Peptides against a protein of PDB entry 4DOW. Designs and how they scored, part 58

Target 1, 157 residues: chain A of PDB entry 4DOW
Amino acid sequence: TFSWVGRPLPNRKQFQQMYREICMKINDGSEIHIKVGQFVLIQGEDNKKPYVAKLIELFQNGAEVPPKKCARVQWFVRFLEIPVSKRHLLGRSPPAQEIFWYDCSDWDNKINVETIIGPVQVVALAPEEVIPVDQKSEETLFVKLSWNKKDFAPLPP

## One batch from the design tools (peptide; made by RFdiffusion4, then SolubleMPNN)

Design b2_p17_4_s2 (from b2_p17_4, 13 letters changed)
Fold by OpenDDE base, seed 3:
Structure b2_p17_4_s2 (fold): chain B 157 residues (1-157), chain A 17 residues (1-17)
Amino acid sequence: as target 1 above (157 residues)
Amino acid sequence: AAPKFALENKEKEKKLA
């Protein structure tokens, strides 16, 4: 279950109540608070790894009946989610923990919050920095580059 | 919903099957 935390934020968007934080209740009764700007795992298709995204906006979509709790996200792409024919453009074999900033302007950046599995740690690194592969950071994902369906590029500032 | 890139990949896989 998901519930808003705090009062709606001032915004200019019609039919949308903006929020800073949402509470996710886990089966054991514990609660996880997720804020705008944090990274999350999004439920993937069957037998696929969860998608990775950064939360850009949390909002209640008042245009829907009933209103739905939604999020706008910045997608990341796992290497294996890049078409096989394009993977060679990276010029290296990335570690499993590397993800890429999805640099495409698309309308498909809206999700239902119920698809959020939970938070995940994403760390931005310079290209020359080595991705740590120790067991302690096994769940941490790292991003060095963007992917725009055509090529890899440095991360946007 | 799945991101567009995931949907596109799925379509490509179907064409190859």
Scores: peptide ipSAE 0.384, ipTM 0.834, DockQ to the pose 0.139
Fold by OpenDDE base, seed 4:
Structure b2_p17_4_s2 (fold): chain B 157 residues (1-157), chain A 17 residues (1-17)
Amino acid sequence: as target 1 above (157 residues)
Amino acid sequence: AAPKFALENKEKEKKLA
């Protein structure tokens, strides 16, 4: 169950109410609050690992019937989600904790909040910084580079 | 819903299967 926290933000979008925070009620009765700017895991398909994304916008889409709680996200890509034929372009074997900033002009950056599994920690590192290796690869993820379907590059500013 | 890159990968996997 998802519910908005706080009052809607002022905006000029005709059918959208924007929010800064959403409350996720989990099965044990506890609550997790997720805010714009935080990183989340998105439900994968066909037993795949969850997708990783940064929340850019939280909004209720009144243009849909019934209205839906939605988010706009910045996607990240796992190494194994990069096509096999392109993985060699990295020039190294990344640790399991490394993800890549998805730097493509995608219209498909809208999700239903119901696909959010929960928050995750993502840390940006400089290229020369070493990624800590631990047994819990999903505890903290690290990003050094972007991926634009053609090559790897430094992170956007 | 899945990201664009995931949808593309899914289609490629189907063709290679």
Scores: peptide ipSAE 0.378, ipTM 0.831, DockQ to the pose 0.139
Fold by OpenDDE base, seed 1:
Structure b2_p17_4_s2 (fold): chain B 157 residues (1-157), chain A 17 residues (1-17)
Amino acid sequence: as target 1 above (157 residues)
Amino acid sequence: AAPKFALENKEKEKKLA
């Protein structure tokens, strides 16, 4: 169950009310609050690993009937989600905790909030910084580079 | 919706199956 937290933010979009925070109620009765700017795991298909995304906008889409709670996201890509034929372009074998900023122009960045599994920690690193692989950081994902379907590039500012 | 890369991967998997 998902519910909005706080008052809607000012915006001029005809059929959208924007919010800063949403509450996710879990089966055990506990609640998780997720805010714009945080990172989340998105439900994958066909038993695939969850997708990783940064929340850019939270909004109720009144153009739909009935209205839907939605989000705009910045996608990240796992190494195994990159085509096999292009993985060699990285020039190294990344740790499992490394993800890549998805840098493409023609992608659908709208999701239903019901696909959100929960929050996840994502840390941006400089190229020279080493990704810790210890048990303490197993739940933390790290990003150094972007992927644009053609090549890897430095992380956007 | 799923990301575009996921859709493309799904299509490729279907073609190879």
Scores: peptide ipSAE 0.384, ipTM 0.832, DockQ to the pose 0.112
Fold by OpenDDE base, seed 5:
Structure b2_p17_4_s2 (fold): chain B 157 residues (1-157), chain A 17 residues (1-17)
Amino acid sequence: as target 1 above (157 residues)
Amino acid sequence: AAPKFALENKEKEKKLA
């Protein structure tokens, strides 16, 4: 179950009420608050590994009946989500913790908040920085580069 | 909604199956 936290933000978009924070209730009754700007795991299809995304906007879509709680996200891509024929372009074997900034158009960046599994930690690193592989950081994902379906590039500033 | 890369991968997998 998801519920809005706080009051809607002032905006000029018709049929969209924007929020800064959403609350998700967990099975044990506990609550997790997720805010715009945080990173989350998104449920994939066919029992695939969850997708990684950064929350850009939280909004209620009033154009739908009934209104739906939605989010606009910036996608990340796992190495194994990159086509096999393109993986060699990285020029190295990345650690499992590395993800890539998905540098494509934003037409497909809307999700239902019900697909959010929970928060995840994502840390941006410079290309020369080493990704920690210790047990304490196994849950943390790291991003150095972007992927635009054609090639890898330096991470956007 | 799923990311475009996921949709494209799914389509490719279907074609290969």
Scores: peptide ipSAE 0.383, ipTM 0.832, DockQ to the pose 0.076

Design b2_p17_4_s3 (from b2_p17_4, 12 letters changed)
Fold by OpenDDE base, seed 2:
Structure b2_p17_4_s3 (fold): chain B 157 residues (1-157), chain A 17 residues (1-17)
Amino acid sequence: as target 1 above (157 residues)
Amino acid sequence: SAPKEALENKEKQKKLA
């Protein structure tokens, strides 16, 4: 269950109410608050790892009936999401914790908040920095590069 | 359900992208 936290932000969009924060109630009854700017895991295909995204915008879409709680996101890509034929372009075998900034506009960046599994920590690193190897690879993810469907590139500062 | 449909649509889009 998802519910808005706080009052709507001022905006001029006719059918959208903007929010800074959303509350996610999980199965044990506890609540997790997720804010714009945080990173989240998004439900993926069966037997696939969740997608990773940064929340850019939280909004209620009043153009839908009933209104839907939505988010705009910046997508990340896991190495295994990259086509096999392109993986060699990285020139190395990345650790499981590494993700890549998806630098393309071809993916829809609107999601239903109900697809959010939970928050995740994403840390940006310089290319020369070593990714810490944690026992739990899903606890903290690291990003050094972008992926634009053609090649990998250093992240802009 | 609507959430499932939305997710499936996203997955389809990613596959096509």
Scores: peptide ipSAE 0.019, ipTM 0.577, DockQ to the pose 0.108
Fold by OpenDDE base, seed 1:
Structure b2_p17_4_s3 (fold): chain B 157 residues (1-157), chain A 17 residues (1-17)
Amino acid sequence: as target 1 above (157 residues)
Amino acid sequence: SAPKEALENKEKQKKLA
């Protein structure tokens, strides 16, 4: 289950209440607090790894009936989410821990918070920095490049 | 700027948009 933490933030959107933090209650009774600006794993398709996203907004959408707890996100993509025909454009075989900033506006960036599996650590690296591959693949993810459905590009300095 | 700063700036822009 999910519940808002704290009071709504000031905003001008007619049917939206904005929040800074949400609480996720786990089956064992423990609680995980997730804030705007943190990275999360999102439920993927059957037999696929979770999606990765950064939380940009947390809001209750009052335009829906009933109102729903939602988030606006910045998507990342895993290498295996990129079409096979385009993967060669990277010019290397990335480690499992590498993800890419999705630089397109064609994807819906609104999600239901119920699709959040949990938090994850994402670290931005310079191109020359080495990704440590001797760690668990889902403990820390690393980003060096963006993907815009046409090519890879370095993150802006 | 460092890639980390670029990510933060882009995210800030999205919040302001």
Scores: peptide ipSAE 0.014, ipTM 0.480, DockQ to the pose 0.037; fails the geometry check
Fold by OpenDDE base, seed 3:
Structure b2_p17_4_s3 (fold): chain B 157 residues (1-157), chain A 17 residues (1-17)
Amino acid sequence: as target 1 above (157 residues)
Amino acid sequence: SAPKEALENKEKQKKLA
C-alpha cells in the first residue's frame, strides 16, 4: 500500500499533483517513507534482479481514471542488463555492486509506485575509488560511469 | 491486481535489446 505524505507541492503541470514523499506500507505493517532524490529498487522481470532508479518526481497522474500514483525516475543499469556485445567496452569485469547511470531518453522514465520494492543505497565514486566487494550487492550499489547505449563515460564532477 | 499490472507495465517501460 502506498500513500502520499504531506501536502502537494506547487507545480505547473496540468493533471498532476506532485509530492515530496510517499509512504510504503509493507506486509508486516511497518512503513517506509521514500522521498524524491532517494534511490529505489524497482520490480524486475521474472528471474531477474530488480531495476535501480533514482526518484526524480513523485506525482499523482490525474489524467488517468482512476488517478495513479506515479514516479518519474532516473534509470540505472546493471552490467548484466547491458547487451553482451557491448560489455567489452567497459574494459574490465565490474563487481556485482556496480551500476551505471543510464544516459538515454529512449526508456520510459515514468513508473507506477506499486513497482517499488524499497529503498537502496547508491554511492557515486570516482574511477580511482575502490568498490567495497565485502558488502552485499543489494545493500549498497556504486556508480562510477554512465552508459548511453554506445559507450561508457565518466560521470560529470 | 495492481501490483501485477504495475509489473507488466514496468517490463514494457524498461525493455532492453
Scores: peptide ipSAE 0.020, ipTM 0.610, DockQ to the pose 0.093; fails the geometry check
Fold by OpenDDE base, seed 5:
Structure b2_p17_4_s3 (fold): chain B 157 residues (1-157), chain A 17 residues (1-17)
Amino acid sequence: as target 1 above (157 residues)
Amino acid sequence: SAPKEALENKEKQKKLA
């Protein structure tokens, strides 16, 4: 169950009420608050790992009946989401904790908040920095590079 | 760090777009 936290933000877009924060109620009755700017895990397809995204906007889409709670996101990609024919371009075998900034506009960046599994920590690292591998892959994820469907690139300074 | 700043800068650009 998801519910808005706080008052709607000023917005000029028709049929969209923007928010800063949403509350996710867990089965045991506990609550997790998620804010714009945080990273989240998104429900993947069957037999696939969750997607990773950063929340850019939280909004209610009033154009739908009934209105839907939505988010706009910046996508990340896991190494295994990259086509097999392109993986060699990385030039190394990444640890499971590494993700890549998706630098393309071809993916829909709107999601339903109901697809959010929960928050996740994402840490940006320099290429020379070591990714810890002794942790669970879903506890903390690390990003060093972007992926634009053609090649990997360093994150700009 | 520069990578962290880069990530933040990209997100700012995305939010403004």
Scores: peptide ipSAE 0.016, ipTM 0.489, DockQ to the pose 0.036

Design b2_p17_4_s4 (from b2_p17_4, 10 letters changed)
Fold by OpenDDE base, seed 3:
Formats: sequence, structure tokens, C-alpha cells
Structure b2_p17_4_s4 (fold): chain B 157 residues (1-157), chain A 17 residues (1-17)
Amino acid sequence: as target 1 above (157 residues)
Amino acid sequence: SAPKFSLENKEKQEKLA
């Protein structure tokens, strides 16, 4: 179950009520609050790892009946999501914790909030920085590069 | 609501296939 937290934010978009924060209620009754700017895991296909995204907008879509709770996201890609034929362009074998900023506009970046599994920690690193592989941080994902379906590139500072 | 697979997520998968 998802519910908005706080009042709608002023926005310029017609038919949308913008929010800063949403509450996800879990089966045990506990609540997780997720804010714009945070990173989340999005439900993937049955036997696939969840997608990774950064929340850039939280909004109620008033154009739909009934109104839907939605998010606009910046997608990340896991290395294994990249086509096999293009993986060599990285020039290295990345650790499982590495993800890449998806730098294309061809993907729909609107999601229903009910597809959000939960928050995840994403840390930006310089290309030369080592990704820690300790058990304590195994759930943390790291991003060094962008992927635009053609090549990898350094993240902008 | 409980998380579930959506058409938007499917679109992402289709574009990668």
C-alpha cells in the first residue's frame, strides 16, 4: 500500500499533483518513506533482478480514472542488462554491485509506484575508486559511468 | 499495494532484448 506524505507541491504540470514523499506500508504494518531524489528497486520480470532507478518526480496522475500514483525515474542499468554484444566496451569485468546511469531517452521513465520494491543505496564513485565488496555493504550499488546504448562514459561531475 | 511487474518495466526489458 502506498500513500502520499505531505501536501502537494506547487508545479507547472497540468493534471498532476506533485509530491515530495510517499509512504510504503509493508505487510507487518511497518512503513518506509521514500523521497524524491532517493534510489529505489523496481520490480522486474519473474526471475530477473529488480531494476534500479532514481526517483525524480512523485505525482498523482489526475488524467487517469481513477487517479494513479506514479513516479518519474532516472533509470540505471545493471551490467547483465546490457546486450552481450556491447559488454566488451566496458573493457573490464565489473563487480555485481556496479550499475550504470542510463543516458538515453528512449525508455519510458514513468512507473506506477506499486512497482517499487523498496529503497536502495546508490553511491557515485570516480572511475579510479575501488568498489568495496565487503558483506556489510553488499546491498549498496555503485555507479561510475553512464551507458547510452553505444558506449560507456564518465559521469558528469 | 504490493509490488508487481508492470508494462512499463516490460517495455524496458523489450528494449534491451
Scores: peptide ipSAE 0.029, ipTM 0.658, DockQ to the pose 0.089
Fold by OpenDDE base, seed 2:
Structure b2_p17_4_s4 (fold): chain B 157 residues (1-157), chain A 17 residues (1-17)
Amino acid sequence: as target 1 above (157 residues)
Amino acid sequence: SAPKFSLENKEKQEKLA
C-alpha cells in the first residue's frame, strides 16, 4: 500500500533511511503522493473521526524486523478530543472544521504510515478571520489556536 | 493503533494529568 518515492535523503541516523515523499496506493488502484510538510488524516479509534497531523519526517525504521515505514508528526487536536471540562476555555463554540495545534510533548509523534488515511488540507487563519464553514464538507480544516492541555493560545503568524 | 490512543500515550497522559 505504501512505497517510498525517490532516493533516501542523506542522514547519519543508524537504522533509519529518510525520505521526502511516499506513495499511497488506494483501493481503486490510484496513487496519492504525500510529502513531508503536508497534512494527513490518521486512523482513529473505531468510528471516531480521524486524527489530524502534519508530517515532519518520513523514514524507514530499520531497527524493526521487518523494517517499518514510519513518520514523525505534529499533532493537531479536534475540539471534541479536548476534555469536556476544559472546552469552555475556548470561550466560543467552534465550527466543526476548526482544529488546534497540539502544543504538548506527551504524545508519541511516531506513527506507522499504514495508519495514514490520506491527505487533508489545513489552513492557518488569524484569530479574527472567519472560518468559511461548509456544512456539506469537512475537507478543509482550519487552525487559529494552540492547545497545551491547560489553555488555548494564539498561534504566531 | 494510532499513537493518540495507544496504551503508551494513555499512560503518558495520565502521568502528566
Scores: peptide ipSAE 0.033, ipTM 0.668, DockQ to the pose 0.169; fails the geometry check
Fold by OpenDDE base, seed 1:
Structure b2_p17_4_s4 (fold): chain B 157 residues (1-157), chain A 17 residues (1-17)
Amino acid sequence: as target 1 above (157 residues)
Amino acid sequence: SAPKFSLENKEKQEKLA
């Protein structure tokens, strides 16, 4: 289950109440708090790895009946989500921990919060920085580049 | 609510395919 934490933020949008934080209650009764600006794993298909996203907004959408708890996200893509025919454009074989900033607006960036699996750590690196592949940092994802469906580019500022 | 697959995720998958 998901519940809002704290008071709604000031907002002029007619049917939306915005929040900074949401609480996810897990089966064992424990709770995970997730905030705007954090990175999350989003449920994919059963045989696929979870999607990766940065939370940009948390809001209750009152335009829907019944109201829905939603998020706006910045999508990332895994290397294996990129079309096979275009993967060569990277010019290297990335480690499994590397993800790419999705630099297109054609994807719906609104999600239902029930698709959130949990938080994940994402670290932005300069191109010359080495991605650690040791067991100690295996759970951390790293981003150096963006992907715009045509080519890879330096990470947006 | 527990995490689950949604239509938004399906749309993302379809756009990537």
Scores: peptide ipSAE 0.028, ipTM 0.650, DockQ to the pose 0.088; fails the geometry check
Fold by OpenDDE base, seed 5:
Structure b2_p17_4_s4 (fold): chain B 157 residues (1-157), chain A 17 residues (1-17)
Amino acid sequence: as target 1 above (157 residues)
Amino acid sequence: SAPKFSLENKEKQEKLA
């Protein structure tokens, strides 16, 4: 179950009520609060690994009946989401914890909040920085590069 | 599931796989 936290933010979008925070209620009754700007795992398709995204906007879509709780996201991609034929462009075998900033507009960046599995930690690193791979950090994802369906590029500072 | 891929993107991914 998802519920808005706080009051709608002032905005000029006719059919959208904007929010800063949403509450996710888990089966055990505990609650997780997720805010705009945080990173989340989103349900994948058919046993696929969860997608990774940064929350850009949280909004109620009033154009739908009933209104839907939605989010706009910036997508990341896992290495295994990149087409096999293009993976060689990275020039290295990335650790499982590495993700890439998706730098294309061809993906739908609007999601239903119900697809959010939970928060995840994402840390940006310089290309020369080593991704720490230890048992304690296995839950942290790291991003060094962007992927634009053609090539990898360093993230801007 | 999240509607991550557009129809066009799905088709492209399948062709490039």
Scores: peptide ipSAE 0.033, ipTM 0.697, DockQ to the pose 0.152; fails the geometry check

Design b2_p17_5_s1 (from b2_p17_5, 9 letters changed)
Fold by OpenDDE base, seed 1:
Structure b2_p17_5_s1 (fold): chain B 157 residues (1-157), chain A 17 residues (1-17)
Amino acid sequence: as target 1 above (157 residues)
Amino acid sequence: KVYDETIEKLEKELAAL
């Protein structure tokens, strides 16, 4: 179950009521609050790892009947989601914790909040920084580069 | 969907690789 937290934010978009925070109630009855700007895991396809995304907007879409709780996201891509023929362009074998900023507009960046599994920690690193591989960082994902379906590039500023 | 289960699974996968 998902419910809005706080009052709606002022906007000019007709039929879209904006929010800063949403509450996710999980099966044991506990609640997790997720805010715009945080990173989340999104339900993937069958036998597929969850997608990683940054929340850009939280909104109720009143244009739909009934109104739907939605989010706009910035997608990240896992190395194994990149076509095999293009993986060599990275020039290295990335650790499992590395993800890439998806720098394309071909993916729908609107999701239903029901697809959110939960929050995840994502840390941006400089290209020369080493991704820590220890017990404390096993839960954290790291991003150094972007992927635009053609090549890898430094992270957008 | 279960948050704790998913995170635990992800942690195991990340630790193994």
Scores: peptide ipSAE 0.026, ipTM 0.621, DockQ to the pose 0.049
Fold by OpenDDE base, seed 3:
Structure b2_p17_5_s1 (fold): chain B 157 residues (1-157), chain A 17 residues (1-17)
Amino acid sequence: as target 1 above (157 residues)
Amino acid sequence: KVYDETIEKLEKELAAL
């Protein structure tokens, strides 16, 4: 169950009510609050790892009938989501914890909040920084590069 | 939602590497 937290934010979008925070009630009855700017796991397809995204906007879409609780996101991609023919462009075998900033506009960046599994920690690293693979970092994903469907590049500013 | 379960699965997967 998802419910808005707080009052709607000022915005100029006719059919959208924008929010800063949403409350996610999970199976055990506890509640997790997720805010704009945080990273989340999004339900993937069958037998696929969850997608990773950064929340950019939280809004209720009043143009839909019935209104939907939605989010706009910045997508990240896992290495295995990159076409096999392009993976060699990385020049290394990344650790499982590494994800990439998806620098393309071909993906719909609007999601239903019902697809959110929960929050996840994403840490940006410089290329020379080592991705830790230890017990302390088990819950953390790391990003060093962007992927634009053609090549890898340094993270955008 | 399966937040805790998902995190647990991810942790186990990462720990196994």
Scores: peptide ipSAE 0.026, ipTM 0.614, DockQ to the pose 0.045; fails the geometry check
Fold by OpenDDE base, seed 5:
Structure b2_p17_5_s1 (fold): chain B 157 residues (1-157), chain A 17 residues (1-17)
Amino acid sequence: as target 1 above (157 residues)
Amino acid sequence: KVYDETIEKLEKELAAL
């Protein structure tokens, strides 16, 4: 169950009520609050690994009947989600915790909030920074580069 | 939805890579 937290933000977009925060109620009755700007895991297809995304907007789409609770996201991809034929472009074997900023517009960046599994920690690093590898940080993902389906590129400072 | 289970699964998957 998902419910909006707080009142709609001042917004002039037609048919869209924007929010800063949403409450996710999980099976045990506990609640997780997720805010714009946080990173989340999005359910994959057919038990595939969840997708990683940053929440850009939270909004209720009033153009739909009934209105849908939606989010606009910035997608990330894991190395193994990149086509095999393109992986060599990285020039190295990345650790499992590394993800890449997806710098393309070909993916639909609007999701139903019900596809959100939960929050995840994503840390941006400079290319020269070492990704820590320990059991305590296995749940943390790290991003150094973007991927635009053609090349890898450093993230802007 | 079980958040903790999802994280655990993710950790296991990442560790297996």
Scores: peptide ipSAE 0.028, ipTM 0.621, DockQ to the pose 0.053
Fold by OpenDDE base, seed 4:
Structure b2_p17_5_s1 (fold): chain B 157 residues (1-157), chain A 17 residues (1-17)
Amino acid sequence: as target 1 above (157 residues)
Amino acid sequence: KVYDETIEKLEKELAAL
């Protein structure tokens, strides 16, 4: 179950109510609050691993019947989601914890909040920085580069 | 308590990626 936290922000778009925070109630009764700017895991298709995204906007879409709770996101991509024929362009074997900023507009960046599994920690690193390999770092994803379907590139400052 | 368990579950799922 998802519910809005706080009052809606000033309206800038017709049929949309924007929010800063949403509450996700888990089956065991616990509640997780997720805010704009945080990173989340999104349900994958079939038996695929979850997608990774940064929340850009939280809004209720009043143009739909019934109104739906939605989010706009910035997508990230895992190495194994990149076509096999292009993986060599990275020039190295990335650790499992590395993800890439998806720098394309071909993916729909609007999701239903019901697809959110939960929050996840994502840390941006410089290309020369080493990804930690220890028990504490296993719960964190790291991003160094962007992927634009053609090549990898450094993240903008 | 319950919240911590939920986070632990998510962290475990992340580790499996």
Scores: peptide ipSAE 0.027, ipTM 0.630, DockQ to the pose 0.040

Design b2_p17_5_s2 (from b2_p17_5, 8 letters changed)
Fold by OpenDDE base, seed 1:
Structure b2_p17_5_s2 (fold): chain B 157 residues (1-157), chain A 17 residues (1-17)
Amino acid sequence: as target 1 above (157 residues)
Amino acid sequence: KVYDETIEKREEYLNSL
């Protein structure tokens, strides 16, 4: 169950109410609060690793009946989401914790908040920095590069 | 699993790889 936290933010978008924070109540009764700007895991197919995204907006879409709780996100991709024919462009075998900033507009960035599994930590690194792979960083993902479906590049400003 | 059109499109893309 998802519910808005706090008052709606001012906006000029018709049929939308924007929020800063949402509360996710999980099966054991505990609550997780997620805010705009945080990173989240998003449910995909069974036996597949969840998608990773940064929350850009949280909003209720009143144009739909019934109104839907939505999020606008910045997508990241895992290495296995890169076409096989293009993976060599990275020039290395990335660790499992590495993700890539998706720098392309071909994917919609609006999701139902009910697809969110929970928050995740994402840390941006310089290209020369080593990605930690110890137990302390097991839950942390790291991003060094962007992917635009043509090539890898340094992270956008 | 919750149906989401955006996610479904991504999954379709993944399955095409």
Scores: peptide ipSAE 0.658, ipTM 0.943, DockQ to the pose 0.787
Fold by OpenDDE base, seed 5:
Structure b2_p17_5_s2 (fold): chain B 157 residues (1-157), chain A 17 residues (1-17)
Amino acid sequence: as target 1 above (157 residues)
Amino acid sequence: KVYDETIEKREEYLNSL
């Protein structure tokens, strides 16, 4: 169950009410609060790792019937989401904790908040910085580069 | 699993790799 936290933010978009924070209530009754700017895991196929995204906007879309709680996101991709024929362009074998900033606009970036599994920590690193590989936990993800379907590039500032 | 058109398209793309 998802519910808005706080009052709507001022905006000019018709049929949309924007929010800063949303609360997701999980099965055990506990609550997790997620804010704009945080990173989240998004449910995909059961046999695949969840998608990673940064929350850009939280909004209720009143143009839909019934109104839908939505999020606008910046996508990230995992290495295994990159075509096999292009993976060599990275020039190295990345650790499992590395993700890439998706630098394309061909994908829609609106999702139903109900697809959100929970928050995740994403840390931006310079190319020369070492990604700490922990055999005990891959909870924290790291990003150094962007992917634009053609090549890898330095992470946008 | 909650149906989401955006996610479905992502999955379709992923399955095409």
Scores: peptide ipSAE 0.659, ipTM 0.943, DockQ to the pose 0.797
Fold by OpenDDE base, seed 4:
Structure b2_p17_5_s2 (fold): chain B 157 residues (1-157), chain A 17 residues (1-17)
Amino acid sequence: as target 1 above (157 residues)
Amino acid sequence: KVYDETIEKREEYLNSL
């Protein structure tokens, strides 16, 4: 169950109410608050690792019936989401914790908040910095580079 | 599993790799 936290932010867009924070109620009754700017895991198919995204906007889409709680996101991709023929461009075998900033606009960036599994920690590193070894790869993810479907590049500012 | 068009397209892409 998802519910908005606080009052809508000032917004002039018709049919949309913008929010800073959303509350996610877990099965055991506990609550997790997620804010714009945080990183989240998003549910995919079984036997696949969840998708990773940064929350850019939280909004209620009043143009739909019933109104839908949505998020706009900046996508990240995992190494296994890179085509096999292009993986060599990285020049190294990345650890499981590494993700890449998706620098393309060919994917829609709007999602239903109900696809969110929960928050995740993402740490930006310089290319020369070493990723710490952690047995639990999903506890902290690391990003050094962007991927634009052609090559890897340093993170955008 | 909640249906989401954006996620479905991502899954389709992933399964094509």
Scores: peptide ipSAE 0.659, ipTM 0.943, DockQ to the pose 0.761
Fold by OpenDDE base, seed 2:
Structure b2_p17_5_s2 (fold): chain B 157 residues (1-157), chain A 17 residues (1-17)
Amino acid sequence: as target 1 above (157 residues)
Amino acid sequence: KVYDETIEKREEYLNSL
C-alpha cells in the first residue's frame, strides 16, 4: 500500500499533483518513506533481478480514473541488460553490484509506484575507485559509467 | 505482480536481447 506524505507541491500541470515523499506500507505492517532523489528497486519478471532507478518526480495522475500514483525516474541498467554484442566495450568484467546510468530517452520513464519494491543505496564512484564486492546482491549498488546504447562513458554530473 | 506498461516494455526489450 502506498500513500502520499505531506501536502502537494505547487505545479502548473493541470491533472497532476506532485509530492516530495511517499509512504510504502509493507506486509509486516512497517512503513518505509521514499523521497524524490532516492534510488529504488523496481519489480520486473519473477526470475530476474529488479530494475534500478532514481526517483525524479512523484505525482498523482488525475487524468486517469481512478487517479494513479506515479513516479518519473532516471533509469539505470545492469550489465546483463547490455546487449551481448556490446558488453566487450566495457573492457572488463564488472561485479554484480555495478549498474550504469542509462543515457537514452527511448524508454518511457513513468512508472506505477506500486512497482517499487523498496529503496536501495546507490553510490557514485570515480573510475579509479574500487567497487567493494559484497555477498549481498542488493545491499549497495555502484555506478561509474553511463550507457547510451552505443558505448560507455564517464558518469554525467 | 503489478502490471505496468513501462516495465512490460522493458521486459520485452530485455527478452529480445
Scores: peptide ipSAE 0.656, ipTM 0.943, DockQ to the pose 0.840

